# Designs tried in a protein design run: peptides against a protein of PDB entry 3WG5. Part 41

Target 1, 218 residues: chain A of PDB entry 3WG5
Amino acid sequence: LAKNIVYVAQIKGQITSYTYDQFDRYITIAEQDNAEAIIIELDTPGGRADAMMNIVQRIQQSKIPVIIYVYPPGASAASAGTYIALGSHLIAMAPGTSIGACRPILGYSQNGSIIEAPPKITNYFIAYIKSLAQESGRNATIAEEFITKDLSLTPEEALKYGVIEVVARDINELLKKSNGMKTKIPVNGRYVTLNFTNVEVRYLAPSFKDKLISYITD
Target 2, 218 residues: chain A of PDB entry 3WG5 as posed
Amino acid sequence: LAKNIVYVAQIKGQITSYTYDQFDRYITIAEQDNAEAIIIELDTPGGRADAMMNIVQRIQQSKIPVIIYVYPPGASAASAGTYIALGSHLIAMAPGTSIGACRPILGYSQNGSIIEAPPAITNYFIAYIKSLAQESGRNATIAEEFITKDLSLTPEEALKYGVIEVVARDINELLKKSNGMKTKIPVNGRYVTLNFTNVEVRYLAPSFKDKLISYITD

## One batch from the design tools (peptide; aimed at target 1 A49 Y83)

Design b2_p16_7_s2 (made by RFdiffusion4, then SolubleMPNN; from b2_p16_7, 9 letters changed)
Fold by OpenDDE base, seed 2:
Structure b2_p16_7_s2 (fold): chain B 218 residues (1-218), chain C 218 residues (1-218), chain A 16 residues (1-16)
Amino acid sequence: as target 1 above (218 residues)
Amino acid sequence: as target 1 above (218 residues)
Amino acid sequence: GTGKGIILEVIGVGAK
């Protein structure tokens, strides 16, 4: 019998190759235990496009549903975080969080100013973010505007416009509201109906390596 | 009568938004004077993908042929420099130069290590570099291998494989060898036959701003 | 402040 277990883990800070390792580790643990799902509490200003795309791929290859939860209040899924969310099986947001601001950049100049991406790169990420939205049955027009207008949304707006599936204050409300929802993308080629009836919630702590990396990237 | 003038300018160092400004300024001067062509002496280890793509677009929109010349001996058109060359009307290389090494990266980690691009980004640049090669009638297989194998070529190899059009020791030999060649891409929608008979060579110096930026990015 | 964005560069590693 599949264990009625839901894992919860936190990913905070910049999206890097080390954040990929965190996602991979967390999802692997949940897969090994045949969890019903894993919830990733996400708080990120963005980060690297490569790590972001690898994380999206790792989520899409998961043997179990991966829920992105923008949490706690005051958190954001900005830039790379939005792409990760749109690539996931379900998106939830807590009140007082934000999603969007997805305009790609080539980095920062020596003086700390943003170096803009050329139109070709921007257009690539427009096509990419729209594909993630379309594949998940989410609002592709708003996904495009996350880039073209550098748009950011509240949870209420994101829900209204069909970017996300749930607004929830905490894990218990998230489990309650998402119970019986279908994943927005397939798990191993099949859309899964989430079953959060009588689940055990297990929290995953960051490894020592995860903590060290977070400390260096702050 | 179109002035039988060929402009020569140098672009050295990392490809940035400031390098775009240099390309734009140089090409604009040559366009205003109705030059037969401009030769850009290029020496770059690479740089920003956005600036690179904007430079390619600026070259393709030029009212006159833009020749990329990898010069002097010891110079390279690495990474972004290869894309710029493949987007140009004619490529020349001096003996002892190199072209290639086009694998995209997301930048450097805090410790200076390369951060790899995810497969989706790499595949985008594979498609892009192949399109530049195909549009210019150059070797698209080798263009792909500049990424997939991080391949670098000598001038002799690049000529042999149909990546470049000319191997030349100096500007005079370049003008002599390229005289009567057709541009590999159109100028204002038309393939142009280069006419370097009785041309005046004019050197463009970097502006004070160009010099200052080069000094800061070194 | 950790800047917002997706970072992408095309730099040749082998150009020593």
Scores: peptide ipSAE 0.039, ipTM 0.362, DockQ to the pose 0.297
OpenDDE base, seeds 1, 3, 4, 5: peptide ipSAE 0.028, 0.025, 0.051, 0.090; ipTM 0.279, 0.286, 0.316, 0.350; seeds 1, 3, 4, 5 fail the geometry check

Design b2_p16_7_s3 (made by RFdiffusion4, then SolubleMPNN; from b2_p16_7, 9 letters changed)
Fold by OpenDDE base, seed 3:
Structure b2_p16_7_s3 (fold): chain B 218 residues (1-218), chain C 218 residues (1-218), chain A 16 residues (1-16)
Amino acid sequence: as target 1 above (218 residues)
Amino acid sequence: as target 1 above (218 residues)
Amino acid sequence: GPGKGIILEVIGVGAK
């Protein structure tokens, strides 16, 4: 029986192997409690592509809906964050947030300049991000443009173009607007209709380790 | 006429001179619009003492109530963040947040070890944090212990000990619980009774510069 | 994997 519980957890900062551990921990807790969904309040400038791909896979393996909520106002689902969002069961954004800017790089030079990824890598991520968009029924053309144009969108633009599903100011508005929506990707092979009627919202706090590593990696 | 507007803005990351600019910008916008209050969703590991003192001063000079909200779950008002909170018109914390750990340091050695502040500096900040607590009618003994014991408190403990005024899960609960409370410090020489009846919540997004610098300083 | 060593970060022109 779904307990009418919605978990809310925050993931902030760079996408790393540790961010994977955070996603895994949070989703696992919500799975164990048979939550209706977990909302991940995401604020990231991006990070490692390997970690991103693992996170996307972990979301796709989730036994419950994983909602990426670009939150609070001022947050971004930048670069790797956009991929994670596109791999999720639902995307919401708060007003004043952004999504996009997905061009891969190899790193930074000593002078802080970007080391460009070779075309082969760029093309790989174009194919990958388009696949995420297509699988989720989101705008694959814009997904490509997140790379090719380094495009960043407002919540309103992202909604208009069919990149995201909800613009919401807070968790209550998110739950209200998302109620009755179908997940954009399957949960255990089935598209789930979200039921946010009379739900208990439970917040998951980061572990001490989470706090420490976020402090170190930020 | 107070417009029944409450601004909400986020300040995240290290307390720096740029954090001062963020506080100044956000408070100025809210002042210009004669907002009932501004809520600053604060998540900080601490930062520079000089910037902290300037921020406290800017809050104290505010023409409107400045509410520090340690938010979202997982956030901290650590070190400099605690001083900022104690200098504010109201402190709220979300469940799963923390406040405290205020011991001053001179910096980090090459090996990452803390360079301890001399007793003179520690005593200065003990006096300073106690003054903030006393001026705001908050627990000055605990404020001292934030330094002398490097104490960190949960929201429930902080509320119990009279360090903070509200525990709230979200902005709506914060507004509801804070409605009718008096500011803990004056606004333009007067203790203001907060009026959060039928308020419009307006979110302030960080500027592009804010996003960039937060990215650099984190 | 193909993502190893690849960074997907919004390069803010961070002046270090």
Scores: peptide ipSAE 0.154, ipTM 0.372, DockQ to the pose 0.077
OpenDDE base, seeds 1, 2, 4, 5: peptide ipSAE 0.046, 0.035, 0.076, 0.106; ipTM 0.332, 0.388, 0.345, 0.373; seeds 1, 2, 5 fail the geometry check

Design b2_p16_7_s4 (made by RFdiffusion4, then SolubleMPNN; from b2_p16_7, 10 letters changed)
Fold by OpenDDE base, seed 2:
Structure b2_p16_7_s4 (fold): chain B 218 residues (1-218), chain C 218 residues (1-218), chain A 16 residues (1-16)
Amino acid sequence: as target 1 above (218 residues)
Amino acid sequence: as target 1 above (218 residues)
Amino acid sequence: GPGKGIIIEAISVGAK
């Protein structure tokens, strides 16, 4: 029987290849223990698109539900974080968080100005973000507008527009509200109904390497 | 006999895992052809510390001398670029370029302010950058100050302080000035005397993938 | 894929 366990891990800072390693490690631990789900407390301004795409793929390959929880208050799932959220099995946000601002950029010039991505790349990510929204039954129009309008939403707006599934103040409220919800994408080819009745919450600490690299890349 | 060939390749933009792939590809091509050296024309504002460390390691594992050339005028070897330079067999700079500003940051906050690295990480990179300078016989005090004072230097200052080996306006002047110099670090366990007498200069073009990713990450 | 190297970061408005 799947253990009535929910893992919680934090991913903070820039989305990088190391962030992928964190996702992979955390999800793998939760998979090995047959957790009911893993909740990733996400706080990111964005990061690398390649790392983001790999993270989305890793989430989609998970043997257990991966819940992206934009937490704590003041956190954001900005840019790459929004894609990761839209690629996940369930999105939750704490009050006072944000999601969106998904316009791809080439980077920053020496003067700190954004180097805009050419239309071809922007259009690729429009198609990509819309696909993530569509696959998860989330608002693809708003997902597109996260790029085209550089839109950012509050949790209440994101819930209202069907971008996210839960607004919750803490892990306990998240578990309570998401209990009985179906995952927005399949787990091993099936939509899973979340069962958070009498669950043990286990927190994963960042490894020393995780702390070091987060510290270096954050 | 080693071909009297010097390869020249450009690496521009953010230091990423893709930048590592570029370094690896370029150095491998030059190694395969038994080039006398490869010159990497570097222009970077910095990037990821993990990618940077991998690049340094790849340079140190090179079968041929890797010359970092901060080029063209207006370019910089900022942050991660300085570490890469200090880890290389020879550093050159064009007039009107810069080197330094090596303080590790966690990233940028939502307001665009730098998130400072905790002292433990800053100290790690101080030790790391000093080790690179010491191993190469370059100014370890200045290398430390690239972090502690967020120091940036002109080519003339960097030469004066023993951070770099050559100031050169172009590839021809670089080859002329570096001819007969010893590499600052070993190549296959030995310090190599550069022989740029009657060399063929071969330019490596970025692959389509390199162009695309540079375009995406720049 | 096209995502290699692309930065999808929130526009740090403040790094002037």
Scores: peptide ipSAE 0.111, ipTM 0.356, DockQ to the pose 0.089; fails the geometry check
OpenDDE base, seeds 1, 3, 4, 5: peptide ipSAE 0.029, 0.026, 0.033, 0.085; ipTM 0.387, 0.377, 0.302, 0.339; seeds 1, 3, 4, 5 fail the geometry check

Design b2_p16_8 (made by RFdiffusion4)
Pose (drawn by RFdiffusion4):
Structure b2_p16_8 (pose): chain A 218 residues (1-218), chain B 218 residues (1-218), chain P 16 residues (1-16)
Amino acid sequence: as target 2 above (218 residues)
Amino acid sequence: as target 2 above (218 residues)
Amino acid sequence: STGTGVIIPVVGTGTS
């Protein structure tokens, strides 16, 4: 009862309705165990807008800070993952990862050709991504360019431009650097200072169902 | 005189990429065997827009008529399934089935809440559903109300309003009533008269991949 | 690596 606990979970692949269930399951475990924070190791090339918006909402309502960590090296928080990151308490990127490229699309034709969205829906997702950035005090100008310019950024660029808060190689370095940082969004109405001294790290294994479903969607 | 081959397949559940694959697989089989028609027993609550548009496109390119049959009783062709029906060569409904209810939404939220579709998406789908209805000679005024009023219709109502062509209890009654009917859209440039005199019915089983994906869904 | 965009699934309320 008198411990400082950080949960670490993994989320890989397309952001779908099932991905929401994962976020909710992991975050719920951390909440019920009074965790200082949960770190989500995120690697996503794309996904659906509805599941992305549900995840952002679940993060906004989280009783504990949610740290989105673009990891491992070579991972990306592209498309839906970018919004999830902008909608969270803190963003960390591992070396060699990517963030951005969030243009909303109606999807993919028989060819694999891109089915663009009507111009106005592009404006809707611009307003939504600007809102997430402003609510978290992040660079909304660059966030808008994730859509309008299909802009993508390395970790160092994302840090310089004020989109993320941490560049870290691993969980330990992430804890060291983010220790003492305020969350970019509130936890239950208050901005919180992260206390990662003398912390117990607990890893949440992805379930059989997680790995299987992810593999199939792949 | 001649022996006419009719294929029958079942397509159930949410409309997704796998569903497009089912439509493509079943239609390709019927095309290669020079079939008179393929009948799809459709039961769907809804699904994704890109896959629905890809299915409508696959049906437009079909070298043989595709008959959408809302079957069994209790089944529906709601949301995305309505567009598939309107995009097909002939629509049949079993007693106690439903068609319509197509108001687009960005999706569902955590607590029963619904994420609204911006007006541009709504107007986009109004134009698309009116177009499918106009191209097939079906009631475009009523098709719009599938969206603007979330209108849903019984089989008897759907026939009366000129959205569908046949009300049938089974495959036997469907072939009997649709024999001699012209297709609502062309097959390779010409409107084909359906010849169901002297008919061999062939049922297509769902593949291993089909069954696995749906068991996981159940 | 990057994405090509966020898919708007555009669903409906459906009916039974």

Design b2_p16_8_s1 (made by RFdiffusion4, then SolubleMPNN; from b2_p16_8, 9 letters changed)
Fold by OpenDDE base, seed 2:
Structure b2_p16_8_s1 (fold): chain B 218 residues (1-218), chain C 218 residues (1-218), chain A 16 residues (1-16)
Amino acid sequence: as target 1 above (218 residues)
Amino acid sequence: as target 1 above (218 residues)
Amino acid sequence: MKGKGVELEVITLGTS
């Protein structure tokens, strides 16, 4: 019997235009092979709002389910990572990870103080993050509080509050727990029931370009 | 019998010159009351290197033990927070927190890419973080890897590798577990054995200034 | 190195 394919790829570091290219490449590979899903192991401290919004759009346009997995233990889906997760078809977290801290800033002053985003920008991202939560049937109140209270959650809290769908220690546990779940947003206009009963896991390695940029930005 | 006093204060957000003022105020209050220790509940994504180094120096000059407690669950001692922790008399972490990610950067470019620190600066902070670990009898190899590998650890990993001393869910468990431990660095030239058998816990509230700056920088 | 504006990585969402 033909095994369904699940791809696994890692995205680590700041969310930039290059991170968009990584998402696009990984999702495209999985789409081309008609994968059951792609799992993105995400570990990010945040990054650029423009790149984040483009990544969310790319996920929403995916022909296959995109699962954001905050992994490994010690990783975070911080700031931009939370938006990306909330824009995805399923969120999983490993124990010892975090999600949240989503306040927009304009940058840092020369003295290291945050340059505050004007209220107009903050309110824009409040509306945006709430829309992502609402569209995915996730907790929009907590999504707002990721901005307004600089809230961060553990996997257990995030699950409890309906921010995420799965707590899993590894890919095998993730596949086992998410088997039979429906995507939280549509894939090609339809909610997909995930079928992980007989899957082949394929790991995507970072390209040489990915490694070089990671080396330059890390 | 006179109860020993333990102060608890929270420091959340970016490490700046204002964060130094908070540390200085809190430690000074605890020093003035001859507290057995002060616990700083730390949740920081990082910040300025200059402010961090000043905070480390202020902790090292404390007349009482300063315990860095990465708290609550979901918090991190990221980047500058790791340096501060490594410079302290005792490190504790709550479950669901993280420590690490200590690479120095010059900032972010207009395109959101990291401006890399020149090798000279990176090497300076490698030497500095290793010195903090060595002086405190903590894992200097892991301390270096917090920079060179952008390493982050869970509480369990950090304890296992000898980066931290305590995993505790709350202040009461922290006091119970750390009772009878020696400080990892000297207090006034001597290693202090912590005595938490009959303590009064006093919570320090943020000043109005603390709240205002937190409101402006958050 | 007080004068070089060295930052340690900060969790943030930059606005464009």
Scores: peptide ipSAE 0.035, ipTM 0.276, DockQ to the pose 0.150
OpenDDE base, seeds 1, 3, 4, 5: peptide ipSAE 0.029, 0.081, 0.025, 0.029; ipTM 0.273, 0.364, 0.288, 0.263; seeds 1, 3, 4 fail the geometry check

Design b2_p16_8_s2 (made by RFdiffusion4, then SolubleMPNN; from b2_p16_8, 9 letters changed)
Fold by OpenDDE base, seed 1:
Structure b2_p16_8_s2 (fold): chain B 218 residues (1-218), chain C 218 residues (1-218), chain A 16 residues (1-16)
Amino acid sequence: as target 1 above (218 residues)
Amino acid sequence: as target 1 above (218 residues)
Amino acid sequence: MKGKGVEIPAISLGTA
């Protein structure tokens, strides 16, 4: 029986247009190989909302399940990372990770203070994050609170509140726990049941450009 | 008589947090050497509004005059670059450059379409760009039209409309034409008369990180 | 410390 392939790739750092290119490249590789899924090990403090929205859309257009895994311990799916996770087919978190803090900001002033977003922007992103939660059958009330309260959750809280689907210490535990789960959003218009019974795990390396950007942004 | 130093540095590409670091580094060097001015050769399609606002603030905090020079021919001070220019002590443009196109956008969709900014954001940036123009004694009506009409101007138009102060083909012509001009905004609370009669021009090289980022973003 | 906000899309004051 042909082994199902599961790709694993890492995305670390700020969500930018380059992060979109990484997502697109990784998902495209996994699509071409007809992978059972791709797991994106995500560690982000957040980033650009345009890039975030494009990434969400790219995930939603994926021909295969895209699993967001907040990993390793100490990682976060903060801000833009939370939206990306909520837009994905399955969310997992490792112990000692976090999700949330989704308040839209115009940026940071020189003194490090947050430049507040106008209420209309905040409301736009509230509607958007709630839509992602609703579409994925996740907790839209908590999704709103990620903005309105700037809430951050532990993996255990996020699981308990129905924000995420899996808490897993590593890829092997993730595969084991997510095996037989349905995707929270459709893949090509259908909810897919994940099959991780006989999978080959393939790690995708960052491109040279990826390494260079990470070196600059870290 | 000690030669007055004029620093020249280049900033090319998208306005980002890294672009702020470049501005800060360059201005700091020029401040430390008590330069007569720093000229920033600017070529940007635009970028992040937060970074732009921080750059404007850093320019306004400068102990020395910061001249924005849209250079070389074919360069632009587009969008965020226009705000930065309007926040500076003197604006120059080379022939064949452009300024304007300041409409705030949320970004670009995957299909390349502009994600429109909510009206409140647009109005915020209209107020902001008009304040920069007013504070510098530049044409605030045209500054508004950079947003409302997405207007772009030639150097000759920008000079004619009182958006910029100098059209110059090169650094030597810029120094010659701007000699004896007053800064359009204060330096340490005072309008400075530029003295370029006996100046040494010093070029600041991009850092290794600058070169690396340019290589990635170009 | 680049803080945790969803940076509103860099209101790309970008030229189309």
Scores: peptide ipSAE 0.051, ipTM 0.561, DockQ to the pose 0.522
OpenDDE base, seeds 2, 3, 4, 5: peptide ipSAE 0.026, 0.042, 0.044, 0.043; ipTM 0.309, 0.458, 0.514, 0.490; seeds 3, 4, 5 fail the geometry check

Design b2_p16_8_s3 (made by RFdiffusion4, then SolubleMPNN; from b2_p16_8, 7 letters changed)
Fold by OpenDDE base, seed 5:
Structure b2_p16_8_s3 (fold): chain B 218 residues (1-218), chain C 218 residues (1-218), chain A 16 residues (1-16)
Amino acid sequence: as target 1 above (218 residues)
Amino acid sequence: as target 1 above (218 residues)
Amino acid sequence: MKGKGVILEVIGLGTS
């Protein structure tokens, strides 16, 4: 009996155009192999709005379920990471991770202070993050508060408030807990029931280019 | 008689946080050597808003005049490059270059189409680009039209409309034509008269890191 | 040609 394949890949650091290329590569590999799902281990402080929106679109266009897993302990899905998570088919968090802090900024001033986004930009991202929450059946009020209150949540709070679907310590617990769950958004126009019975886990390593870019942007 | 030193450095490609580091490094070297000015040969299709705003601030804080030179022929100061130019002490363009196309975008969709910025973002950048033009005594109406009409100008048009100060074919012609001009914004609180008599031109090469990042982002 | 545009950043404050 052919084992159901689940891919696991890591995305770490700032969300950039290169991070989009990583998502696209990883999802494409998993699509080509007709995987049951791909799990993206996400640890990000945030990043570019364009790259984030492109990643969300790439996830929504995926032929397979894309699970965002905020991992390892100490990781965050901050800012852009929260939008990516809210655009995904399933969100999981490890204990000791965080999600939120989605206030759009124009950037950092030379002194490291935040250049605040004009209210007009903030309102655009409020509408956008609320749409992602609503489309996925997640808490749109909390999604708005990630911006308006600069709110960050623990995994337990995020689960309790209906922002995420799973709290899991590792990949095995994630697969066990998410087995039989329906995706929060459609895959190819249908809500998919995840089947993680008799799973083969395949790890996708970062490319040499991935490692080089991470080394330079750190 | 100690020759007046003018530094020349090249900045090419997308405006990123790394481009800010290049500007900062180049200006710092020229400041340390008490140069008469630094000329930045700029060729950019645009880039990040945060990096652009930081570069503008770094130029405004410079202890020496920073001249933006759109060079070589075929180069552009597109989008973010226009803001940087408008924030500088003097703008020059080579024949066959362009400036403008400043419409803010949220990015490119997966199909390569533009994700339009909401009107609210567009209005913020209209206010910002107009402020840069007004502060430098440049054409604020054309600066607005770089956004609202997606306008791009030739060097001759940009000079005619009072967007730029010099059209020059090379560094020698630039130095000759800009000699005796006043900076369009203050240096250390004063408008400086450029003195390019008996000039020693010093070229700053990109660092190894600069070359590596350019290679990866291309 | 990549990137004619001013791109906004959505960075989370929380990782200081």
Scores: peptide ipSAE 0.133, ipTM 0.578, DockQ to the pose 0.526
OpenDDE base, seeds 1, 2, 3, 4: peptide ipSAE 0.033, 0.027, 0.171, 0.127; ipTM 0.508, 0.336, 0.423, 0.357; seeds 3, 4 fail the geometry check

Design b2_p16_8_s4 (made by RFdiffusion4, then SolubleMPNN; from b2_p16_8, 7 letters changed)
Fold by OpenDDE base, seed 1:
Structure b2_p16_8_s4 (fold): chain B 218 residues (1-218), chain C 218 residues (1-218), chain A 16 residues (1-16)
Amino acid sequence: as target 1 above (218 residues)
Amino acid sequence: as target 1 above (218 residues)
Amino acid sequence: MVGKGVILEVIGLGTS
């Protein structure tokens, strides 16, 4: 039987318009090859709201399951990364990773202090993050607390609270654990049962432009 | 008599953290050389709120006058650029340039539509932009309308309405017209009378990193 | 500067 393909790609750093391009490129490749899924190894401190929202929409428009995997140990899906994860078909985290800290901000002052967002922005993003959680059948209360309390969770906590679906040490364990799971949101209007039996893992490399941007922004 | 130095530097493109670094570098060079002023030739469609606010603060902390010059013809100080201009010691515009369109947004959707900011954000930036205008003795009513009406102005309109101080075709005309003007905000706590008599103009080049970023983001 | 947040933009029309 022809092996199903699972793509794995890494997205690291700030969420920007370039990050959207990475998501789009990676998902498009996986779609074109009729992959069973794409796994995005995510490590982000956060970033731009627009890019984040566009990424979420791109994931929702995906013809294949998009799995967000907070990896490696030490990685985080912080801020914008949490929204992206909550907008995805499955969330996994490696031990020693974190998720949350979603309070919207205007940015950082010269002194390193946070420039606070006005309350209505906070409320807008509360509504948005709760929507993502609700649509995915994840814990909307915790999603709100990611903002209101700037809460960060361990993988074990996130799993326990129903924010994520899998804790996995590596891709192989992720595939094993997620095999037979249903996507938390639809793929082309249908919930998909993941089939990670007899799969080939294909790693996608960043483009030259991606590398250049990372070099400049890191 | 020793010639006073006026630095001229260009800042083009989106307002980002890198743009802040450019402003900081350019102003620092001019400060170290005890320049009479630095003129920033600005051409921006806008950008990040945090970077914008940090740039404004950096200008306000400058030991020398920072003149924003919307240049060349076709350039704009749009959105974030307007805030930066309003935070500066003097604003000039070349014929065929524009200023305004300051409505805060969350960004652009995939379809190119604007992701609207909630009203309280709009109100926050209204208060902020009005503060900049008031502090500089510029037209705070028009500053508000840059947001509420997404107003854009020609140089002639901006001058007429008291948003800017000078319309100039080039650096030489700018220096001539602004000679003897007082800064619209303090320099080291004092309003400074610009002295552009017998000045040497020194152009600052972008750093290699600046060029690389521009190449990637343009 | 590593932005740890959902950052708002102040951008003009057509600058996407």
Scores: peptide ipSAE 0.033, ipTM 0.551, DockQ to the pose 0.444
OpenDDE base, seeds 2, 3, 4, 5: peptide ipSAE 0.031, 0.094, 0.117, 0.037; ipTM 0.324, 0.335, 0.355, 0.513; seeds 3, 4, 5 fail the geometry check

